# Designs tried in a protein design run: peptides against a protein of PDB entry 5OK6. Part 15

Target 1, 215 residues: chain A of PDB entry 5OK6
Amino acid sequence: ELPGLDSQWRQIENGESGRERPLRAGESWFLVEKHWYKQWEAYVQGGDQDSSTFPGCINNATLFQDEINWRLKEGLVEGEDYVLLPAAAWHYLVSWYGLEHGQPPIERKVIELPNIQKVEVYPVELLLVRHNDLGKSHTVQFSHTDSIGLVLRTARERFLVEPQEDTRLWAKNSEGSLDRLYDTHITVLDAALETGQLIIMETRKKDGTWPSAQL

## One batch from the design tools (peptide; aimed at target 1 L215)

Design b2_p13_2_s4 (made by RFdiffusion4, then SolubleMPNN; from b2_p13_2, 5 letters changed)
Fold by OpenDDE base, seed 2:
Structure b2_p13_2_s4 (fold): chain B 215 residues (1-215), chain A 13 residues (1-13)
Amino acid sequence: as target 1 above (215 residues)
Amino acid sequence: MEEVIEKLKELEE
């Protein structure tokens, strides 16, 4: 059921629980296409539920680059291309207006950076490979706030590395050389890892030597 | 260098 227009406005735009509420790390927020949101604003501010300004179903189609993997277009800007809503507000709008058939919600997480909380719209997608089989990659998504240690553990899990096997990571840099990821306690952000970057997991030999020592 | 990656690919575990 569609509530009164003033009630909708207060529910979604309420500074304590709505769009303007403080970000909290780990919470889910959702993207709404800007033009739809502006149409909704015009509708609820118009004061007439029977007006021609009815926004219809939420449609985020213009935010997606494809309808297969539902990846976001690159370079989208908050306030220009989309609005961020907390989970409660998003669910209200979906309940009231619906979401375009077959279109998934665009859910993102709040992350804690050293001086700010932000919604991480673009997590990092890394290509994980083994040193001896660079042709077989696992694409895995990480937060910028995830540690290199988590990347290493994830790589070990994906490649079914035995607990007794010793492993370490290398990143292919923009120059095509390999940078050793020595410190596993730094974040993906601190290591300046980027989407599409190749991360090589090296496994120690049985003789106790590293394959890379032969380079 | 890309050559370093190619060399790693050729190495045994």
Scores: peptide ipSAE 0.027, ipTM 0.672, DockQ to the pose 0.256
OpenDDE base, seeds 1, 3, 4, 5: peptide ipSAE 0.026, 0.025, 0.021, 0.024; ipTM 0.671, 0.663, 0.617, 0.653

Design b2_p13_3 (made by RFdiffusion4)
Pose (drawn by RFdiffusion4):
Structure b2_p13_3 (pose): chain A 215 residues (1-215), chain P 13 residues (1-13)
Amino acid sequence: as target 1 above (215 residues)
Amino acid sequence: LSISSKPPLRRSA
């Protein structure tokens, strides 16, 4: 059952429960298509629970590239294309109005940057492959703030690399050549990695030589 | 594939 209009307003907009919730690293926020949010706002501020301004189910279809991979469209602007809600507010809105059938939520996380916290709406999607098959990829989203060491550990896990196997990483650049990702302590941002980039994990041979020594 | 003769790009916040 729907809460009253003022109750909905308090839950979604105010304090710890709503949009005013402070940004804390690691917390989840969700994207809501702006038109739907504005319609919900007009409804809850209108004083009439029976109004035709009732927004209906949340539908974020215009925010997605397609329904094959459900990727968020690039180039979206907060306040123009979408509004961010903390996880609790999103949960409440979905429980009240529903979410379009078959459509995934768009969940993003708060990250720490030198002097600010922000929701990372566009993390870096990396294609992780082993050197022997450059077409067999695990597509994984990493934060700009994740370390290269995390990228390596993730690639190892995704490919079931055994503990005794030694592995290291390369990145294929826009010129089609390879840059070695030497330092595992720096971040994805420091390494200037971009979405869609191919990250190649090579494995040391049993004799101690590396496949890349042949390049 | 080949190894780049150029240094890799770097970025910061």

Design b2_p13_3_s1 (made by RFdiffusion4, then SolubleMPNN; from b2_p13_3, 5 letters changed)
Fold by OpenDDE base, seed 5:
Structure b2_p13_3_s1 (fold): chain B 215 residues (1-215), chain A 13 residues (1-13)
Amino acid sequence: as target 1 above (215 residues)
Amino acid sequence: MSISTKPPKRASF
C-alpha cells in the first residue's frame, strides 16, 4: 500500500535521510532517471492520489547504453539525467512503485576524495594486458580511490602470476607512449588513469632482465 | 613502443 503523498515527499526529499542527506564514504546511493523522478514529484505535490500524473514503475532504461551488461551511457549528469538517492530512499520508492521488470538497480558508492565526498557514478574501467600478449585484455573496474598497487595485484591475479614472479605496470598515454607507474601507493585518480586506458603488466624474465630494457 | 618516465600528474573528474 502506498503511503500518503505528503509522507512520500517527506520520506524521500528530507535532509536527514533523503535525497539531500550528507554523503558518507562507503555508503550506497542509487540513480533514478530524472523524468521519472520529476513525474513522481509532480504526483506527490499534486495532492491527488488518483491523478493522471502517477509515475508508474521506476524505469531507468534511458540511462543504459545496453541491456546486456547494463552499462550506463557516457556523460550522464546529476540533476539533468538522473537523481541520486540514498539506499533507504531508493528502497522506499521501489517498494511503493516497483522497478521495471528485469532492470537492475543502478547502485554506486560514495568515495572519499582529498577535499570532497562524491558518488562515483563512473568507476574507472581499465584494460589490463600482459606485455607479451597485448591482444588479450581483461577489462576491470576500479575506483578512482584505488591504489596502483591494487591495480597491479588485480592484474597479477587475473594473469595467474606466481608470488615469486616480479611485475610492474605501464600505462599507455594519449601520445601512444608508455608511462611507467613507479609509485604503487598513489591512486588511480592521482595517476590520471582513464576508462578504456591500456595498462600493461610487465613480468620480469627468469634471467633477471626486464622485457622493456631490450626494446 | 616508446617509453616515457614522466611522473603522473594528479587529475580531476
Scores: peptide ipSAE 0.032, ipTM 0.494, DockQ to the pose 0.575
OpenDDE base, seeds 1, 2, 3, 4: peptide ipSAE 0.025, 0.024, 0.029, 0.026; ipTM 0.659, 0.641, 0.654, 0.690; seeds 1, 2, 4 fail the geometry check

Design b2_p13_3_s2 (made by RFdiffusion4, then SolubleMPNN; from b2_p13_3, 4 letters changed)
Fold by OpenDDE base, seed 5:
Structure b2_p13_3_s2 (fold): chain B 215 residues (1-215), chain A 13 residues (1-13)
Amino acid sequence: as target 1 above (215 residues)
Amino acid sequence: LSISTKPPKRASF
């Protein structure tokens, strides 16, 4: 059963548990398509439950680039294309109105940056490759707050690198050259790594030499 | 492949 319209408004838009609540690192927030949300606002503000302004099921279809991987379109903007809701508010809306059949929720995490919390709508997708097989990439998602050390460990795991094998990373830069990622303690953000960027894992040879030292 | 040893610059986000 749907709560009263005023109760819906207070539950979703309050500053303590709703849309305007403070961000906290590690919390889940959900994207809601802006037109649906505005239709819901108009419905609950109208005061008539039988109004033609009833929003129907939540439908985020316009936010997706594809319905196979459910990847978001690039360049979506908060307040223009979508609204962010905390998990509790999202679950209320889904309980009241439903979510479009077969469509997944768009869940994102709050991350802690040096001076601000943000909902990470676009985690960084890196193309991980081996130095000797640049044509076989593994696309892996990372947070901007993840360390280069995590990227390296993930690359080692994906490529089944043995613990005794020594490895290091290179990033392909905008000029097409390779920048070595020396510091594994800095973040993906601090390293200025971007979605679609090629990250090359170099494995040390059995003779103790690096492949790149011979180029 | 051209290799650069320039340190990464901190990006804005």
Scores: peptide ipSAE 0.037, ipTM 0.510, DockQ to the pose 0.590
OpenDDE base, seeds 1, 2, 3, 4: peptide ipSAE 0.028, 0.028, 0.035, 0.030; ipTM 0.673, 0.667, 0.665, 0.710; seeds 1, 2, 4 fail the geometry check

Design b2_p13_3_s3 (made by RFdiffusion4, then SolubleMPNN; from b2_p13_3, 6 letters changed)
Fold by OpenDDE base, seed 2:
Structure b2_p13_3_s3 (fold): chain B 215 residues (1-215), chain A 13 residues (1-13)
Amino acid sequence: as target 1 above (215 residues)
Amino acid sequence: LSISKKPRKTKSF
């Protein structure tokens, strides 16, 4: 059952789990398409439950670039294209209005950046490849806060690298050269890794030589 | 009084 309009407004905007609540690292937030949210605002502020301003089900279709992988469009802007709601507020809206059939929720995590918490709307998609088979990529999402060590572990796992095999990463830079990711403790952000960037996992030879040292 | 609307700090990154 839909709560009263004032109760909806208070729950979503001004509640302890409302839109204006502080961000906390590791929490889930959800994107809501801006037009739908504005229609909801108009509905609950109008004071008429029978109003033609009823927003209907949440429809985020305009935020997606595809309905196959449900990837977000690039360059979406908070406050223009979408609003962010904490998980509890999102779940209230979904319970009250529904979500468009077949659409997944657009869940994103709060990450801890050096001086601020942010909802990471665009995780970094890296193209993981082996040095000996550049034609077989694994696309993997990483947080900007993930370590290069995690990227390396993930690459090892995806390529079924044995624990005894020694491996290292290279990033293909914008100039087309290869930068070695020496420090595995820095983040994806600190390494300035970008979506679509090729990350090459090099495996050490049994003779103790690196393939790249022979090029 | 130009209320410089401080750009609403976006929550997203």
Scores: peptide ipSAE 0.313, ipTM 0.720, DockQ to the pose 0.018
OpenDDE base, seeds 1, 3, 4, 5: peptide ipSAE 0.310, 0.312, 0.310, 0.297; ipTM 0.721, 0.722, 0.726, 0.719; seed 1 fails the geometry check

Design b2_p13_3_s4 (made by RFdiffusion4, then SolubleMPNN; from b2_p13_3, 8 letters changed)
Fold by OpenDDE base, seed 5:
Structure b2_p13_3_s4 (fold): chain B 215 residues (1-215), chain A 13 residues (1-13)
Amino acid sequence: as target 1 above (215 residues)
Amino acid sequence: MEISTKPRKTASF
């Protein structure tokens, strides 16, 4: 059963547990399509449960660019295209109104940047390849706060690199040249890695030489 | 360890 309209408003819009609550690193937040959310606001603020402003089930269809991978459209803006809700508030709305059949929730994590916490709506999608097979890429999502060391470990895992094999990373830059990622302790953000960027994992040869040193 | 932003030759792997 739907709770009273005033109760719904208080559960979702309060500053302690609702939409306005402080961000905390590692917490999950959820995107809600802006027009649906505004219709819900109008419904609960109207005070009439039988109002024609009833929002129906949550429908985030307009936020997705595809219904196969459920990838978000590029360039979505908070407050214009969507609102962010903490997990508790999202789960309340889903329990009350439902979610459109077949649509996944749009879950995102709060990340800690040097001077700000934010919900990372767009993690970085890197194209991981091996130096000897540039045509076979693995698309992997990383947080801007993930280390280059994590990118390297992930690449090693995806390519089934044995623990005794030495590997290193190169990033293809905008000029088409390769920049070696020497520091594995810096973040994806610090390295200025971008979505769609090619990251080449080089594996050391059995003779102890690097493929790139012989070119 | 610094990310060397020096354009090193496109190692054509």
Scores: peptide ipSAE 0.042, ipTM 0.604, DockQ to the pose 0.116
OpenDDE base, seeds 1, 2, 3, 4: peptide ipSAE 0.036, 0.039, 0.022, 0.009; ipTM 0.623, 0.659, 0.463, 0.534; seed 1 fails the geometry check

Design b2_p13_4 (made by RFdiffusion4)
Pose (drawn by RFdiffusion4):
Structure b2_p13_4 (pose): chain A 215 residues (1-215), chain P 13 residues (1-13)
Amino acid sequence: as target 1 above (215 residues)
Amino acid sequence: TEHKELSDSWQNE
């Protein structure tokens, strides 16, 4: 059952429960298409529960590239294309109005940057492959703030690399050559990695030589 | 930074 209009307003807009919730690293926020949010706002501020301004189910279809991979469209601007809600507010709105059938939520996380916290709406999507098959990829989203060491550990896990196997990473650049990702302590941002980039994990041979010595 | 040219033959290594 729907809460009253003022109750909905308080839950979604205010304090710890709503849009005014402070940004804390690691917390989840969700994207809501702006038109739907504005329609909900007009409804809850209108004083009439029976109004035709009732927004209906949340539908973020215009925010997605397609329904094959459900990727968020690039180039979206907060306040123009979408509004961010904390996880609780999103949960409440979905429980009240429903979410379009078959459509996934758009969940993003708060990250720490030198002097600010922000929701990372566009993390870096990396294609992780082993050197022996450059077409067999695990597509994984990493934060700009994740370390290269995390990228390596993730690649190892995704490919079931055994503990005794030694592995290291390369990145294929826009010129079609390889840049060695030497330092595992720096971040994806420091390494200037971009979405869609191919990250190649090579495995050391049993004799101690590396496949890349052949390049 | 270390750089190398990518070869398709490298997959057989």

Design b2_p13_4_s1 (made by RFdiffusion4, then SolubleMPNN; from b2_p13_4, 7 letters changed)
Fold by OpenDDE base, seed 4:
Structure b2_p13_4_s1 (fold): chain B 215 residues (1-215), chain A 13 residues (1-13)
Amino acid sequence: as target 1 above (215 residues)
Amino acid sequence: MERLELKESWQSL
């Protein structure tokens, strides 16, 4: 059942879990398509529940580049293309209006950067490959705040590397050369890794030599 | 930082 219009407005905009609440690291926030949200605002501000301004179900279709992997379009801008809502506010809207059939929620995490907390709308998608099979990639999402050590562990897991095998990472740079990711304690952000970047996992040979030493 | 040239030879390793 839909709450009263004033109650909806207060809960979504000004509530303890409203749109303007402080960001907290690790919390989930959700994207809502801007036009839908503006129509909802107009509806609840109009004071007439029977208004023709009823927003209908949440439809984020315009935010997606595909309906297969449900990837976001590149270059979306907060306040122009979408609004961000805390999990509680999102769940209220979904419970009241529904979500378009078949569309997943666009859930994102709050991350803590050195000087700011932000919702990470675009996590880094890395192409993980093995040095001996560059044509078989695993696309994996990482936070900008994830360590290179996590990227390495993830690569080892995806490629079923045995615990006794030594591995290291290389990032293909814009010049087409490989930069070794030797410091596993720095973040994806610190390493300046970008979406679509090729990350090569090199496995040490049984003779103790690295394949790259022969290049 | 160690830098290597990405050669097609990686596929042969």
Scores: peptide ipSAE 0.149, ipTM 0.800, DockQ to the pose 0.851
OpenDDE base, seeds 1, 2, 3, 5: peptide ipSAE 0.147, 0.147, 0.143, 0.147; ipTM 0.801, 0.802, 0.797, 0.802

Design b2_p13_4_s2 (made by RFdiffusion4, then SolubleMPNN; from b2_p13_4, 6 letters changed)
Fold by OpenDDE base, seed 1:
Structure b2_p13_4_s2 (fold): chain B 215 residues (1-215), chain A 13 residues (1-13)
Amino acid sequence: as target 1 above (215 residues)
Amino acid sequence: MERLELKESWQNF
């Protein structure tokens, strides 16, 4: 059953816990397609619960590029294509109106950048490979705020590298060459890594030499 | 920054 229209508006738009609440690093926020959200606003502001302005179930279909992997379209803009809601507000709307059948929620995390928090709508998908098997990639999602050290640890885990084996990373650059990611303390953002970029994990040989030294 | 050319020879390691 739907709450009263004024109660809905206050719950979703309330500055303490609603859409306008401060961003906090690590919190989950959700995307809502803008046209649906504007229809909801018109409905709850109209004062007539039986109005023809009823928004129906949440449908984010226009935000997705496909219904298989549920990836977002590139180049979506906050306030133009979608609205961001904190988890509590999102869950209220879903409980009141429902979500389109089979459609997943679009959950994103708040990240902390120097002097600003933002919802990371587009985290980075990296293609992790081993130096000796470039054809077998593992696609892994990372935050722009994740360290290169985390990328390396993740690659080691995915490729079942033993603790005693030494590894390092290379990134394929726009020129088609490989740049060594030697500083593991910098972020994915600082390293300017992008979605779809190939990241090569090199494993040191038992003789103490690096395979790349022979290229 | 150390830079290498991506070669087919990487598959031989």
Scores: peptide ipSAE 0.128, ipTM 0.770, DockQ to the pose 0.861
OpenDDE base, seeds 2, 3, 4, 5: peptide ipSAE 0.096, 0.115, 0.103, 0.108; ipTM 0.746, 0.752, 0.746, 0.758

Design b2_p13_4_s3 (made by RFdiffusion4, then SolubleMPNN; from b2_p13_4, 9 letters changed)
Fold by OpenDDE base, seed 3:
Formats: C-alpha cells, structure tokens, sequence
Structure b2_p13_4_s3 (fold): chain B 215 residues (1-215), chain A 13 residues (1-13)
C-alpha cells in the first residue's frame, strides 16, 4: 500500500535518511532517472493521490546504453540525468511504485577519495589480457580506490595462473606504448587507469627471463 | 616508470 503523499516526501527527501543524507564509505546508493523522480516529486507535492501525475513504476531505461549488460550511458550527470538515493529511500520507492519489469537496479558504492566521499557511478572497467594471447580479453570492473595489487591478483585468477608463476602488469597508454605498473600499492586512480584501457599481464618465462625483455 | 614501445604486431590491439 502506498503511504500518504506527505509521508512519501518526508521519507525520500528528508536529509536524515533521504536524498540529502550524508555519504558514508562502503554504503550502497541507487540511481533514479531524473524525469521519473521529478514526476514523483510533482505527484507527492500535488497532494492528490488520485492525480494524473502518478509516476508509475521506476524506469531507468534512458540511463542504460544496453539491455544485455545493463551498462550505464557515458557522461550521465547527477541532478540532470539522475538522482542518487540511499538504499533505504530506494527500497521505499521500489516497494511503493515498483521497478520496470526485468530492469536491474543501478546500485553504486560510496568511495572515499583523499579529500571527499562520493558515489562511484562509474567504476573503472579494464580489459585484462595475457602477453601471449592479446586477442582474449577479460573485462573486469574495479573501483578507483582498488590497488594495482588487486588488479594483478584478479588477472592471475582470471587466467588461472599458478601460485609459483611470476607475473606483472603493463598498461597500454594513450601514446600506444606500454607503461609498467610497477608499484602494486597505488590505486587505480593513482595509476590513472581508465575504462576501456588494456592491461597486459606478463608471465615470467621458465628460464627466469621476461617476454618483454626480448621486445 | 618502465616504458615499452609496442611493436607493429601489437598495434592491432
């Protein structure tokens, strides 16, 4: 059952638990398409629950670039294309209005950057490849706050590298050369890695030499 | 930072 319109407004827009709630690292937030949200605002502010302004089910279709992988369109802007809601507020709206059938929620995490907390709407999608099979890429999502060490471990796992095998990473840069990701303690952000960037895992040869040393 | 120039065979990446 839908709660009263004033109650809906207070629960979703209230700064303590709603849209204006302070961000906390590790918490989940959800994207809501802006036009739907504005329609909802108009509905609840109108004071008539029988109004023709009823927003219907949440529909984020315009935020997606594809309906297969449910990737977000690039360049979406908070406040223009979508609003961010904390998990509690999102779940209230979904319980009241529903979510478009078959459409997944757009869940994102709050991350802590050196000076700010933000919802990471666009995690970094890296293309992981092996040096000896560049045609087989694995797309893997990472936070900007993830370490290069995590990227390396993930690559090793995806490629079923044995524990005794020594590996290292290279990033293909905008100049078309490879930069070695030597420091595994820096973050994806610190390494300036970007979505769609090719990351090459090099495996050390049995003779103790690196394949790249022969390039 | 160790930088490796891609050979033409890697340009197809």
Amino acid sequence: as target 1 above (215 residues)
Amino acid sequence: MERLELRPEWESL
Scores: peptide ipSAE 0.191, ipTM 0.791, DockQ to the pose 0.392
OpenDDE base, seeds 1, 2, 4, 5: peptide ipSAE 0.189, 0.186, 0.180, 0.184; ipTM 0.800, 0.795, 0.788, 0.794; seed 1 fails the geometry check

Design b2_p13_4_s4 (made by RFdiffusion4, then SolubleMPNN; from b2_p13_4, 8 letters changed)
Fold by OpenDDE base, seed 1:
Structure b2_p13_4_s4 (fold): chain B 215 residues (1-215), chain A 13 residues (1-13)
Amino acid sequence: as target 1 above (215 residues)
Amino acid sequence: RETLELQPSWEDL
């Protein structure tokens, strides 16, 4: 049974626990397609539960690029294409109206950037490879706030690198050259790494030399 | 400048 319309509005829109609540780093927020959300707003503001403005199930189909990998379309804009709801509000709406059959929830995390919290709608997808076997890649998602050290550790784990093997990262730049990622303490954001960018893990040789040459 | 030779080449990606 649906709660009263005024109760729905207060639970979803209240500034303490609803849509307008402060962002906190590490919290989960969910995307809701804007047209559905506006239909819901109209329904609960209308004051008639039997209104023809009933929104039906949450349907985020227009936000997805495909129904196989459930990737978001590029260039979606908050307030235009979708709204962000905290986990509690999302779960209420799903319990009241349902989610379209087969669609996954679009869960995202709040990240802390310099002087601002933001829901990271588009994490960075990096293509991880080894310097000596580019044909074997691992696509991995990272936060903009993740360190290059985490990218390196993740690459080592995915390629089953032994603990005693020394490794370092290179990024393919827009000019098609390779830039070595020397500082492992900077973030993915600070390194200006982008989705689809090739990240090459170089492994030190058994003789203690690196595959790379200094010119 | 450090350079890394990749195997295979960039064209094979």
Scores: peptide ipSAE 0.196, ipTM 0.800, DockQ to the pose 0.251
OpenDDE base, seeds 2, 3, 4, 5: peptide ipSAE 0.142, 0.056, 0.128, 0.033; ipTM 0.784, 0.721, 0.762, 0.686

Design b2_p13_5 (made by RFdiffusion4)
Pose (drawn by RFdiffusion4):
Structure b2_p13_5 (pose): chain A 215 residues (1-215), chain P 13 residues (1-13)
Amino acid sequence: as target 1 above (215 residues)
Amino acid sequence: PPTEEEIEAWSKS
């Protein structure tokens, strides 16, 4: 059952429960298509529960590239294309109005940058492959703030690399050559990695030689 | 640096 209009307003807009909730690293926020949010706002501020301004179910279809991979469209601007809600507010809105059938929520996380916290709406999507098959990829979203060491550990896990196997990473650049990702302590941002980039994990041979010594 | 063609050939080797 729907809460009253003022109750909905307080839950979604105010304090710890709503849009005013402070940004804390690691917390989840969700994207809501702006037109739907504005319609909900007009409804809850209108004083009439029976109004035709009732927004209906949340439908973020215009925010997705397609329904095959459900990727968020690039180039979206907060306040123009979408509004961010904390996880609790999103949960409440979905429980009240529903979410379009078959459509995934768009969940993003708050990250720490040198002097600010922000929701990382566009993390870096990396294609992780082993050197022996450059077409067999695990597509994984990493934060700009994740370390290259995390990228390596993730690649190892995704490919079930055994503990005794030694592995290291390369990145294929826009020129089609390879840049060695030497330092595992630096971040994805420091390494200037971009979405869609191919990250190659090579495995050391049993004799101690590396496949890349052949390049 | 290795070319793209060298890298593709290397991956199949």

Design b2_p13_5_s1 (made by RFdiffusion4, then SolubleMPNN; from b2_p13_5, 5 letters changed)
Fold by OpenDDE base, seed 3:
Structure b2_p13_5_s1 (fold): chain B 215 residues (1-215), chain A 13 residues (1-13)
Amino acid sequence: as target 1 above (215 residues)
Amino acid sequence: APTEEQILAASAS
């Protein structure tokens, strides 16, 4: 059963536990399509539970670019296209109004950046390849806060690299050349890596030389 | 900075 309209508003907009609560790193937040949320606001602020302003089921269809992989459209803007709700508030709304059949929730994590927390709506998808076989890629998702060291470890794992084999990374830049990722302690954000970017893992030869050193 | 083609060529030598 739906709670009273004032109770709904208080629960979702509560400054300590609702939409306006402080972001905390590692917490899950959810996207809600802006027009639906505005309709809900109008409904609960109207004071008439039987009004024609009832929002119906949550439907985020316009936020997705496809219904196969459920990827978000590019360039969505908070406050214009969607609102962000903490997990508790999202689950309340879903329990009260439902979610469109077959549509997954849009869950995202709070990340810690220098001097700011934000919900990471668009994690980075990298194309991982080996230097000697660019045609075989592994697409892997990373946070902007993940280290280059984690990207390297992930590449090693995906390509089943033995512990004794030495490896390093190159990133394909916008000019089509390769930039070596020397510092493994910097983040994906610091390295300015973007979704769809090709990351080449180079493996050191048994003679102790690097393939790229022959250039 | 090397190109992809250069890296592939180096790996084949």
Scores: peptide ipSAE 0.112, ipTM 0.795, DockQ to the pose 0.589
OpenDDE base, seeds 1, 2, 4, 5: peptide ipSAE 0.036, 0.039, 0.100, 0.044; ipTM 0.727, 0.735, 0.784, 0.743

Design b2_p13_5_s2 (made by RFdiffusion4, then SolubleMPNN; from b2_p13_5, 6 letters changed)
Fold by OpenDDE base, seed 5:
Structure b2_p13_5_s2 (fold): chain B 215 residues (1-215), chain A 13 residues (1-13)
Amino acid sequence: as target 1 above (215 residues)
Amino acid sequence: APSLEEILAASAS
């Protein structure tokens, strides 16, 4: 059963626990398609529970580029295409109205960037490969706040690199050349890595030489 | 900075 319309509004829109509450790093927020949300607003503001303005179940279909990987369309803009709700508010709406069958929630994390908290709607998807076998790739999602060290560790894990093997990363730049990622303590953001970028893990040879050293 | 092609060439040798 739906709560009273005023109660719904208070639960979702309040500045303490609702849509307007401050962002906190590490917390989960959820995307809601803008038109649905506006319909909900109209419904609860209308004061008639039996109104024809009933929004129905949450349907984020227009935010997805496909129903296979459930990736977001590129270039979505907060306030235009979607609104962000904290987890509690999202779960209330889902409980009250339901979510379209088969659709996953669009959960995103608040990240701490220099001088700002932001819901990271678009984490960076990197294409990880080995220097000697470009045919075997792993697409892995990273936060902009993740370190290059994490990217390297992830690559090592995905390619089953033994702990005793030494590895390093290269990023393919826009010019087609490779930039070595020397500092593993900087973030994905600091390294200016972008979605779809090729990251090459180089493994040191048994003789102690690097494959790239002969260049 | 080495090119991708150069890295691959070195790895193939």
Scores: peptide ipSAE 0.092, ipTM 0.745, DockQ to the pose 0.620
OpenDDE base, seeds 1, 2, 3, 4: peptide ipSAE 0.054, 0.051, 0.077, 0.074; ipTM 0.723, 0.704, 0.734, 0.735

